# Ledger of designs, part 28: peptides against a protein of PDB entry 4U39

Target 1, 302 residues: chain A of PDB entry 4U39
Amino acid sequence: SIKVIGVGGGGNNAVNRMIENEVQGVEYIAVNTDAQALNLSKAEVKMQIGAKLTRGLGAGANPEVGKKAAEESKEQIEEALKGADMVFVTAGMGGGTGTGAAPVIAQIAKDLGALTVGVVTRPFTFEGRKRQLQAAGGISAMKEAVDTLIVIPNDRILEIVDKNTPMLEAFREADNVLRQGVQGISDLIATPGLINLDFADVKTIMSNKGSALMGIGIATGENRAAEAAKKAISSPLLEAAIDGAQGVLMNITGGTNLSLYEVQEAADIVASASDQDVNMIFGSVINENLKDEIVVTVIATG

## One batch from the design tools (peptide; aimed at target 1 L188 D268 A271 F282)

Design b2_p16_1 (made by RFdiffusion4)
Pose (drawn by RFdiffusion4):
Structure b2_p16_1 (pose): chain A 294 residues (1-190, 197-206, 209-302), chain P 16 residues (1-16)
Amino acid sequence: SIKVIGVGGGGNNAVNRMIENEVQGVEYIAVNTDAQALNLSKAEVKMQIGAKLTRGLGAGANPEVGKKAAEESKEQIEEALKGADMVFVTAGMGGGTGTGAAPVIAQIAKDLGALTVGVVTRPFTFEGRKRQLQAAGGISAMKEAVDTLIVIPNDRILEIVDKNTPMLEAFREADNVLRQGVQGISDLIALDFADVKTIMKGSALMGIGIATGENRAAEAAKKAISSPLLEAAIDGAQGVLMNITGGTNLSLYEVQEAADIVASASDQDVNMIFGSVINENLKDEIVVTVIATG
Amino acid sequence: SVKKFSVATASEILAE
């Protein structure tokens, strides 16, 4: 019983993307103060929060509103989260609802005893000061409210995509990366949560590599461990979760070769949760998701 | 579908 909660617009898209990618084994909850944007969620459960406060008009990039909105819907949320063994709280930080509400929601989930993993994006630098400041204040709050907070620096999306990809695609990739963050774990739970719990505090950074071809598992792993999303050296990690996903042509040669690359770059006595998952919708593509904690 | 799953140290994974 693992629930992925998209909070605000940032999470709304990630949840959509996860659903679009048919990520299995999770119950999705889209939570928003913005009734209009929420009605775009492909989530079966659409929770409008702060209905009294925001009247479906959203939080206006005011985290305080997203928070009061979440506090207002404190009871509706717990009801939706009860029974969750694990709650992914996925949101965009810098906003109102995502920045405000996610900590409230993730804290509720944490109090509910669920393994609360918040997976959020720090706004692109270009989103400006307000977005940066609010997320920083917000990311700070997400850390106090989750067991593990995987923070995806959107600015690093721009290093990854072609220098000329339009902004719209840059935001879109941030959504996918958020989805890639949650799927990177949720695919490994579809298992004693104390395992993953022992891997879940402090902040967490993740990396992704995608590759195709003859030497792809290594290409993917190398890209994953060196990825711009992954800002710090993995040898600094106390725990590392590795996810290898490929087509039905995923060989153990490829799997271990990528595991060897991720392992050698990690500490030797590191705790690791490693999985490889077959995605029939993949052909020659392989995706290594690496999440380091420490 | 899971191809492989492990909970181990890096040294144990490299010994595989």

Design b2_p16_1_s1 (made by RFdiffusion4, then SolubleMPNN; from b2_p16_1, 7 letters changed)
Fold by OpenDDE base, seed 1:
Structure b2_p16_1_s1 (fold): chain B 302 residues (1-302), chain A 16 residues (1-16)
Amino acid sequence: as target 1 above (302 residues)
Amino acid sequence: MIAYFAVATAKEILAL
């Protein structure tokens, strides 16, 4: 089974966005120290951590409280994660709960033998230096606790949105990018294809790879596949080129009109931007909600 | 939802 755990406010917002977009084949768990915020989760499983420590009042933007809250609730986390083959841990880094608890939860998942993938954000620069420093510590702790860690730099989201985008919409776009990172991988595993990926192949590419980068490209029109692929490999979310990656995961998602030619064209572009000996998993997904759009997600590991 | 998946090296993909 695949489990997605949203940790703290940002992680829970991302999980809500995943549920709203009907991400298939995954179980959702919302984790928070704030009981009121947790009640707003759309996840089926809601777990309050550190109830004794925090009394449901949250972590007070202190990562050490978030850490201790997850440690207090270790047995409940273990039970919720039991039997998972893969665990996504999603959080906004820089806060109390997400920053402190996400590494603990990730370690629990890894210790249970699940393929553990972190999908986390760095705070926007406008959230201030304190959040940025807390995020750096949380990301370092996540890197040690996961098989693969996708880090989304929120400031790079500002390069892909309109300059007049309200602050609230910039956070919603961060939640959407977290969704795309989880969905881009989960669709490759959870959606039965004509060619089934062996979970062992995904595990080979993602196991003990450390930090990963994600690029996203969206396009429409006659050359939409090529344009989406080019946008993905040149995405502002990619802090480095994919040519040095040991592994690449590519998802191409389109409507019912997605052609085999478009899939091949997109795959060729991503392959041409990669090392010739890179292990690449590519998948194509038909989403009936996509009409004329193609979405290419590229995850570079190693 | 229909999905198609393959595992290949970049070299193998470019050879198709």
Scores: peptide ipSAE 0.089, ipTM 0.718, DockQ to the pose 0.823
OpenDDE base, seeds 2, 3, 4, 5: peptide ipSAE 0.087, 0.047, 0.056, 0.031; ipTM 0.711, 0.682, 0.696, 0.663

Design b2_p16_1_s2 (made by RFdiffusion4, then SolubleMPNN; from b2_p16_1, 9 letters changed)
Fold by OpenDDE base, seed 1:
Structure b2_p16_1_s2 (fold): chain B 302 residues (1-302), chain A 16 residues (1-16)
Amino acid sequence: as target 1 above (302 residues)
Amino acid sequence: MILFFAVATAKELLSL
């Protein structure tokens, strides 16, 4: 089974976005120290952590409180994650709960033998230096606790949105990018395709790989597959080129008109931008809601 | 929803 655990406010917002976009084949868990914020979650499983420590009033933007809250609730987290083959841990880094609790939750998932993938954001520069420093500590702790850690730099989201985009919409786009990172991987596993991706193959590419980068490309029109692939490998979300990656996961999602030729053309572009000896997993997904759009997600590991 | 997945090296993909 695949579980997605949203940790703290940012992680819970991302989980809500995943549920709203009907990401299938996954179980959703919302975790928070703030009981009022947790009540706004759309997740089926809602877990308040650190109830004794915080009294449901949140972590006060302190990562040490978030950490201790997860440690207090370890047995409950273990029970909720038990029997998962894969666990996505999603959080906004820089806060109290997400930054402190996400590494603890990730370690619990890993200790249970699940393939543990972190999908986290760095805060925007406008959130201030304190959040950036807290995020750096949380990301460092996540690297040790996961098999693969996808880090989304929120400042790079500002390069893909309109300059007049309200601050609230920039956070919604961060939640959407977190969704795309989880969905881009989960779709490769959760849906029986014409070519079975063995979960073992995904596990081989993602197990103990450390940091990963994610690129996203969206296009329409006659050359949409090639354009989406080119946008993905040149995505502002990629802090480095994919040519040095030991592993690449590629998801090509299109409407019912997605052709095998378009899938191949997109895969060839990503392969040509990668090392010759890279282990690449590619999947194609038919999503009826995309109509004429193609979405290419590239995750570079290693 | 129909999904096609393959595991390939970059060389294998370029050989298709």
Scores: peptide ipSAE 0.020, ipTM 0.521, DockQ to the pose 0.799
OpenDDE base, seeds 2, 3, 4, 5: peptide ipSAE 0.009, 0.007, 0.008, 0.007; ipTM 0.375, 0.356, 0.477, 0.362; seeds 2, 3, 5 fail the geometry check

Design b2_p16_1_s3 (made by RFdiffusion4, then SolubleMPNN; from b2_p16_1, 9 letters changed)
Fold by OpenDDE base, seed 4:
Structure b2_p16_1_s3 (fold): chain B 302 residues (1-302), chain A 16 residues (1-16)
Amino acid sequence: as target 1 above (302 residues)
Amino acid sequence: MILFRAVATAKELLAL
């Protein structure tokens, strides 16, 4: 089974966005120290952590409170994650609960023998230096606790959106990028297809790989496959080129009009930008909600 | 629905 665990406010917003976009084949778990915020989760499984420590009043933007809250609730987290083959841990770094609890939850998932993937955001620079420093500590702790860690730099989202984009929409786009990172991988495993991937192949590419980079490209029109692939490999979310990666996961998602030619064209562009000996997992997905859009997601590991 | 999935090297993909 695949479980997605959203940790704290940012992680829970990302999980809500995944549920709203009907991401299939995964179980959703919402974790928070704030009981009121947790009640707004759309996840079937809702877990309040650190009830004795916080009394449901949240972590007060303190990562040490988030950490201790997850440690207090270890047995409950273990029971919720038990029997998962893969666990996605999603959080916004820089806050209290997400920054402190996500590494503890990731370690619990890894100790249970699940393939543990972190998908986390760095705070925007406008959230201030304190959040950036807290996020750096949380990201370092996540790197030790996961098999693969995807870090989304929120400031790079500001390169994709209009300069007049309201702060609320910038946070919604961060939630959407977290969704795309989880969905890009989960669709390759959980969705029934004509050819199933062995979960062993996914483990080979994602186990103990450390930091991973994610690129996303979206396009429409006659050259949409090539444009989406080119945007993915040159994505502002990629802090480096994909040519040095030891593994690449590629998802090509389109509407019901997605052709085999478009899939091949997109795959050839990503393969040509990769090392010749790189292990690639690629998949094509039909999502009826995309209509005329193609979305290419590239995750570079190693 | 997934159309197809494969594991391949970049070289194997470019040879198709």
Scores: peptide ipSAE 0.197, ipTM 0.821, DockQ to the pose 0.848
OpenDDE base, seeds 1, 2, 3, 5: peptide ipSAE 0.129, 0.102, 0.129, 0.068; ipTM 0.778, 0.752, 0.777, 0.731

Design b2_p16_1_s4 (made by RFdiffusion4, then SolubleMPNN; from b2_p16_1, 7 letters changed)
Fold by OpenDDE base, seed 1:
Structure b2_p16_1_s4 (fold): chain B 302 residues (1-302), chain A 16 residues (1-16)
Amino acid sequence: as target 1 above (302 residues)
Amino acid sequence: MQLLFLVATAKEILAL
């Protein structure tokens, strides 16, 4: 089974966005130290952590409180994650709960033998230096606790949105990018394909790989597959080129008109931008809601 | 939803 655990405010917002976009084949868990914020989660499983420590009043933007809250609730987290083959841990880094609890939860998932993937954001520069420093500590702790850690630099989201985009919409786009990172991988596993991706193949590419980068490309029109692939490999979300990656995961999502030729053309572009000996997994997904759009998600590991 | 998955090296993909 695949479980997605949203940790703290940003992680719970991302989980809500995943549920709203009908990401299938995954179980959703919302974790928070703030009981009022947790009540706004759309997840079936809602877990308040550190109830004794915080009394449900949150972590006060302190990562050490978030950490201790997850440690207090270890047995409950273990029970909720038990029997998962894969666990996505999603959080906004820089806060109290997400930054402190996400590494503890990730370690619990890894100790249970699940393939543990972190999908986290770095805070925007406008959130201030304190959040950036807390995020750096949380990301460092996540690297040790996961098999693969996808880090989304929120400041790079400002390069893909309109300059007049309100601050609230920039956070919604961060939640959407977190969704795309989880969905881009989960769709490769959770949906029975014409070619079975063995979970073992995904595990081989993602197990103990450390940091990963994600690129996203969206296009429409006659050359949409090639354009989406080119946008994905040149995505502002990629802090480095994919040519040095040990592994690449590619998801090509299109409408019912997605052709095998378009899938091949997009795969060839990503493969040509990668090392010749890179382990590449690619999958194609039909999403009826995309109509004429193609979405290419590239995750570079190693 | 129909899914096509392939596990291949970049070299194998370019050889298809």
Scores: peptide ipSAE 0.030, ipTM 0.640, DockQ to the pose 0.820
OpenDDE base, seeds 2, 3, 4, 5: peptide ipSAE 0.018, 0.006, 0.013, 0.010; ipTM 0.498, 0.439, 0.478, 0.478

Design b2_p16_2 (made by RFdiffusion4)
Pose (drawn by RFdiffusion4):
Structure b2_p16_2 (pose): chain A 294 residues (1-190, 197-206, 209-302), chain P 16 residues (1-16)
Amino acid sequence: SIKVIGVGGGGNNAVNRMIENEVQGVEYIAVNTDAQALNLSKAEVKMQIGAKLTRGLGAGANPEVGKKAAEESKEQIEEALKGADMVFVTAGMGGGTGTGAAPVIAQIAKDLGALTVGVVTRPFTFEGRKRQLQAAGGISAMKEAVDTLIVIPNDRILEIVDKNTPMLEAFREADNVLRQGVQGISDLIALDFADVKTIMKGSALMGIGIATGENRAAEAAKKAISSPLLEAAIDGAQGVLMNITGGTNLSLYEVQEAADIVASASDQDVNMIFGSVINENLKDEIVVTVIATG
Amino acid sequence: SLSLQTFKFGTVDEIL
């Protein structure tokens, strides 16, 4: 019983993307103050929060509103989250709802005893001062409210995509990366949560590599461990979760070769949750998701 | 569709 909660617009898209990618084994909850944007969620459960406060008009990039909105819907949320063994709280930070409400929601989930993993994007630098400041204040709050917070620095999306990809695609990739963050774990739980719990505090950074071809598992792993999303050296990690995903042509040669690359770059005595998952919708593509905690 | 190929938990040395 793992629930992925998209909070605000940032999470709304990630949840959509997850659903679009047919990520299995999770119950999705899209939570928004913005009734219009919420009605775009592909989530079966659409929770409008702050209905009294925002009247479906959203938080206006005011985290305080997203918060008061979440506090207003404190009871509706717990109801939706009860029974969750694990709650992914996925949101865009810098907003109002995502920045405000996610900590409230993730804290509720944490109090509910669920393994609360918050997976958020820090706004692109270009989103400006308000976005940066609010997320920083928001990311700070997400850390206090989750067991593990995987923070995806959107600015690093721009290093990854072609220098000329339009902004719309840059935001889109942030959504996918958020999805890639949650799927990278949720695919490994579809298992004693104390395992993953022991891996889940402090902040967490993740990396992704995608490759195709003859030497792809290594190409993917190398790209994953060196990825711009992954801002710090992995040898600094106390715990590392590794997810290898490929087509039905995923060989153990490829799997271990990528595991060896991720392992050698990690500490030797590191705790590790490692999985490889077959995605029939993949052909020659392989995706390594690496999440380091410490 | 998704399926598990392998799963490991432990230290790097144990996994390797």

Design b2_p16_2_s1 (made by RFdiffusion4, then SolubleMPNN; from b2_p16_2, 10 letters changed)
Fold by OpenDDE base, seed 4:
Structure b2_p16_2_s1 (fold): chain B 302 residues (1-302), chain A 16 residues (1-16)
Amino acid sequence: as target 1 above (302 residues)
Amino acid sequence: MKKLLELRVGTVKEIR
């Protein structure tokens, strides 16, 4: 089974976005120290952590409270994650609960023998230096606790949205990019496509790889496959080129009109931009909610 | 020695 655990405010917003986009074949778990915020989750499984420590009043933007809250609730987290083959831990770094609890939850998932993937955001620079410093500590702790850690730099989202985008919409786009990172992997396993991967294939690319970068490309029209692939490999979300990656996981998602030719064209572009000795795997997914769009997701590991 | 990119193509399932 695949489980997605959203940790704290940002992680729970991302999980809500996943549910709203009907991401299939995954179980959703919402975790928070704030009981009121947790009640707004759309997840079937809702877990309040650190009930004794916080009394449901949240972590006060303190990562140490988030950490201790997850430690207090270890047995509950273990029971919620039990039997998962794969666990996605999603969080916004820089806060209290997400930053502190996500590494603890990830370690619990890994200790249970699940393939543990972190999908987390760095805060926007405008959220201030304190959040950046807290995020750096949380990301470092996540890296030790996961098999693969995808870090989304929120400041790079500002390169893909309009400059006049309200702050609230920039956060919604961060939640959407977190969704795309989880879905881009989970769909390869859980969603039928032209070219399916098994869990063993994904495990070979993602096990004990440490940090990963994600690129996303979306396009429409006659050259949509090639355009989407080119956008993915040049994505602002890629803090480095995919050249030098030890592994590449590629998802090519389209509507019911996605052709095998388009899949090959997109795969060839990503392969040509990658090292000659890269371990590249790719899958193709059919999403009926996509009309004329192709979405290419590239995850570079190593 | 050209290391061939080992593209592991997953199983092509016919979408009926």
Scores: peptide ipSAE 0.044, ipTM 0.576, DockQ to the pose 0.071
OpenDDE base, seeds 1, 2, 3, 5: peptide ipSAE 0.015, 0.007, 0.009, 0.000; ipTM 0.492, 0.423, 0.446, 0.313

Design b2_p16_2_s2 (made by RFdiffusion4, then SolubleMPNN; from b2_p16_2, 9 letters changed)
Fold by OpenDDE base, seed 5:
Structure b2_p16_2_s2 (fold): chain B 302 residues (1-302), chain A 16 residues (1-16)
Amino acid sequence: as target 1 above (302 residues)
Amino acid sequence: MKKLLTLRVGTVEEIR
């Protein structure tokens, strides 16, 4: 089974966005120290952590409280994650609960023998230096606790949105990018009827790889596959080029009119931008909601 | 009848 665990406010917002977009074949778990915020989750499983420590009042933006809250609730987290083959841990880094609890939850998933993937955001620079420093510590702890860690640099979202985009919409776009990172992988495994990666192939690319970069490209029209692939490999979300990556996971998602030729064309472009010795795997996904759009998601590891 | 097309994982070696 695949489980997605949203940790703290940002992780729970991302999980809500995944549920709203009908990401299939995954079980959703919302984790928080704030009982009121947790009640707003759309997840079927809602877990309050650190009930004795916090009394449901949240972590007060302190990562040490988030950490201790997850440690207090270890047995409950273990029971919720039991029997998962894969666990996605999603969080907004820089807060109290997400920053402190996500590494603990990731380690619990890994210790249970699940393929553990972190998908987290780095805060915007405007959230202030304290958030950035807390996020850096949490990202470092996540890196040690996961097989692969996808880090979304929120400041790069400002390069893909309009200059007039309200702050609230920039946070919604961060939640959407977290969704795309989880869905781009989970659809390759959980969505019946396209290139089913053997879960073994995903494990080969993602096990013990450390930090990963994600690029996304979207296009429409006659050259949409090539354009989407070119946008993905040049995505502002990539902190570096993919040419040095040891592994590449590509998802090509299209409507019911997605052709095998378009899949091949997109794969050839991404392969040509990668090292010759790269371990590249690709999947194709049909999403009937995309109509004429193609979405290419590239995850570079190593 | 929604025709779900099941494609298989390609490796770069299968594309070249």
Scores: peptide ipSAE 0.017, ipTM 0.492, DockQ to the pose 0.320
OpenDDE base, seeds 1, 2, 3, 4: peptide ipSAE 0.012, 0.008, 0.008, 0.000; ipTM 0.476, 0.456, 0.466, 0.351

Design b2_p16_2_s3 (made by RFdiffusion4, then SolubleMPNN; from b2_p16_2, 9 letters changed)
Fold by OpenDDE base, seed 3:
Structure b2_p16_2_s3 (fold): chain B 302 residues (1-302), chain A 16 residues (1-16)
Amino acid sequence: as target 1 above (302 residues)
Amino acid sequence: MKKILTLKVGTVQEIR
């Protein structure tokens, strides 16, 4: 089974965005220290952590409270994650609950023997220096607790949105990029496509790889496959070029009109931008909601 | 060298 656990406010917003976009074949778990915020989750499983410590009033933007809240609720987290083959831990870094609890939850998933993937954001520069420093500590702790950690730099999202984009819409786009990171992997396993991957192939490329970078490309029209692949390998979300990566996971998602030629063309572009000795795996997914769009997701590890 | 893209057609084993 695949489980997605959203931790704190940002992680729970990302899980809500996944549910709204009908991400299939995954179980959703919402975790928070704030009981009122947790009640707004669309997840089937809702877990309040640190009920004795916080009394449901949240972590007060303190990562040490988030950490202690997850430690208090360890047995409940173990029970909710039991029997998962794969666990996605998603959070917005820089807050109290997400920053402190996500590394503890990730370690619990890893200790249960699940393939544990972190998908987290760095805060925007406008959220202030304190949140950035807290996020750096949380990201460091996540790297030790996961098999693979995808870090999304929120400031790079401002390069792909309009300059007049309201602050609230910039956060919604961060939640959408977290969704794309989880869905780009989970769909390769859980959703039928033209080319399916087994869980063993995903496990081989993601086990004990540490930090990963994600690129996304979307295009329409006659050259949509080539354009989407070129956008993915040049994505502002990539803090480095993919040519230094030891492993590449590629998802090519299209509508019912997605051809094997388009899948091959996109795969050849990503392979040509990668190292000659790279372990590259790719899958294709059919999503009827995309109509004429192709989405290419590239995850570079190592 | 032609990289033979080994299309492992993975049999969808039901991940229980």
Scores: peptide ipSAE 0.025, ipTM 0.449, DockQ to the pose 0.050
OpenDDE base, seeds 1, 2, 4, 5: peptide ipSAE 0.023, 0.011, 0.005, 0.010; ipTM 0.471, 0.463, 0.318, 0.464; seed 4 fails the geometry check

Design b2_p16_2_s4 (made by RFdiffusion4, then SolubleMPNN; from b2_p16_2, 7 letters changed)
Fold by OpenDDE base, seed 3:
Structure b2_p16_2_s4 (fold): chain B 302 residues (1-302), chain A 16 residues (1-16)
Amino acid sequence: as target 1 above (302 residues)
Amino acid sequence: MKKLLTFKVGTKAEIL
């Protein structure tokens, strides 16, 4: 089974965005120290952590409170994660709960023998230096606790959105990019396509790989496969070129009109931009909601 | 039988 655990405010918002986009074949868990924020979650499983420590009032933007809250609730987290083959841990780094609790939850998932994937954001520069420093510490702790850590640099989202985009919409786009990172992997296992991967293929690419980068490309029209692939490998979310990666996981998602030719064309473009000795796996997914769109997701590891 | 493990999230009103 695949479980997605959203940790703190940003992680809970990302889980809500996944549920709203009908991400299939996953179980959703929302975790928070703020009981009011947790009540707004759409997740089937809602877990308040650190009830004695915080009294449901949240972590006060302190990562040490988030950490201690997860440690207090260890047995409850273990019970909720038990029997998962794969666990996604999603959070916005720089806050109290997400930054402090996500590494503890990730370690619990890994100790249970699940393939543990972190999908986390770095805060925007406008959130201030304190959040950036807290996020750096949380990301460092996540690297030690996961098999693979996808880090989304929120400042790079500002290169994809209009300059007049309100601050609230920039946060919604960060939640959407977290959704795309989880869905881009989970759909390869859980959703039928033209080319399916098994869990063993994904486990081979993602086990003990450390940091990963994600690129996303979306296109429509006659050359949509080639355009989506080119956008994915040149994505602003890629802080480095994919040619240095030891492993590449590629998802090609389209509507019911997705052709095997389009899948091959997109795969050949990503392969040509990667190292010749790269361990590349690719899958295709059918999503009826995309109609004429193709979405290419590339995850570079190593 | 899906065991709905509904952990009752205590509302702020039940903890105050």
Scores: peptide ipSAE 0.007, ipTM 0.353, DockQ to the pose 0.014
OpenDDE base, seeds 1, 2, 4, 5: peptide ipSAE 0.006, 0.006, 0.005, 0.007; ipTM 0.426, 0.430, 0.428, 0.335

Design b2_p16_3 (made by RFdiffusion4)
Pose (drawn by RFdiffusion4):
Structure b2_p16_3 (pose): chain A 294 residues (1-190, 197-206, 209-302), chain P 16 residues (1-16)
Amino acid sequence: SIKVIGVGGGGNNAVNRMIENEVQGVEYIAVNTDAQALNLSKAEVKMQIGAKLTRGLGAGANPEVGKKAAEESKEQIEEALKGADMVFVTAGMGGGTGTGAAPVIAQIAKDLGALTVGVVTRPFTFEGRKRQLQAAGGISAMKEAVDTLIVIPNDRILEIVDKNTPMLEAFREADNVLRQGVQGISDLIALDFADVKTIMKGSALMGIGIATGENRAAEAAKKAISSPLLEAAIDGAQGVLMNITGGTNLSLYEVQEAADIVASASDQDVNMIFGSVINENLKDEIVVTVIATG
Amino acid sequence: STPFEKIKNVTTIYSS
């Protein structure tokens, strides 16, 4: 019983993207102060929060509103989250709802005893000062409210995509990366949570590599461990979760070769949760998701 | 032993 909660617009898209990618084994909850944006969620559960406060008009990039909105819906949320063994709280930081409400929601989930992993994007630098400041204040709050917070620096999306990809696609990729963050773990729980719990505090950074071809597992792993999303050296990690996903042509040669690349770059005595998952919708593509904690 | 095999604590998951 693992629940992925998209909070605010940032999470709304990630949840959509997860659903779009048919990520299995999770119950999705889209939570928003913005009734209009929420009605776009492909989530079976759409929780409008702060209905009394925001009247479906959203938080206006005011984290305080997203917070008060979440606090207002404190009871509705717990109801939705009860029974969750694990809650992914996925949101965009810098907003109002994502920045405000996610800590409230993730804290509720944490109090509910669920393994609370918050997976959020820090706003692109270009989103400006307000976005940056609010998320910083927000990411700071997400840390206090989750067991593990995987923070995806959107600015690093721009290093990854072609220098000329339009902004719309840059935001879109941030959504996918958020989805890639949650799927990277949720695919490994579809297992004693104390395992993953022991891997889940402090902040966490993740990396992704996608590759195709003859030498792809290594290409993907190398890209994953070196990825711009992954801002710090993995040898600094106390715990590392590795996810290898490929087509039905995923060989153990490829799997271990990528595991060897990720392992050598990690500390020798590192705790590790490693999985490889077959995605029939993949052909020659292989995706290594690496999440380091420490 | 390879780099991966040298790791003392690994929860390994193979999923299809």

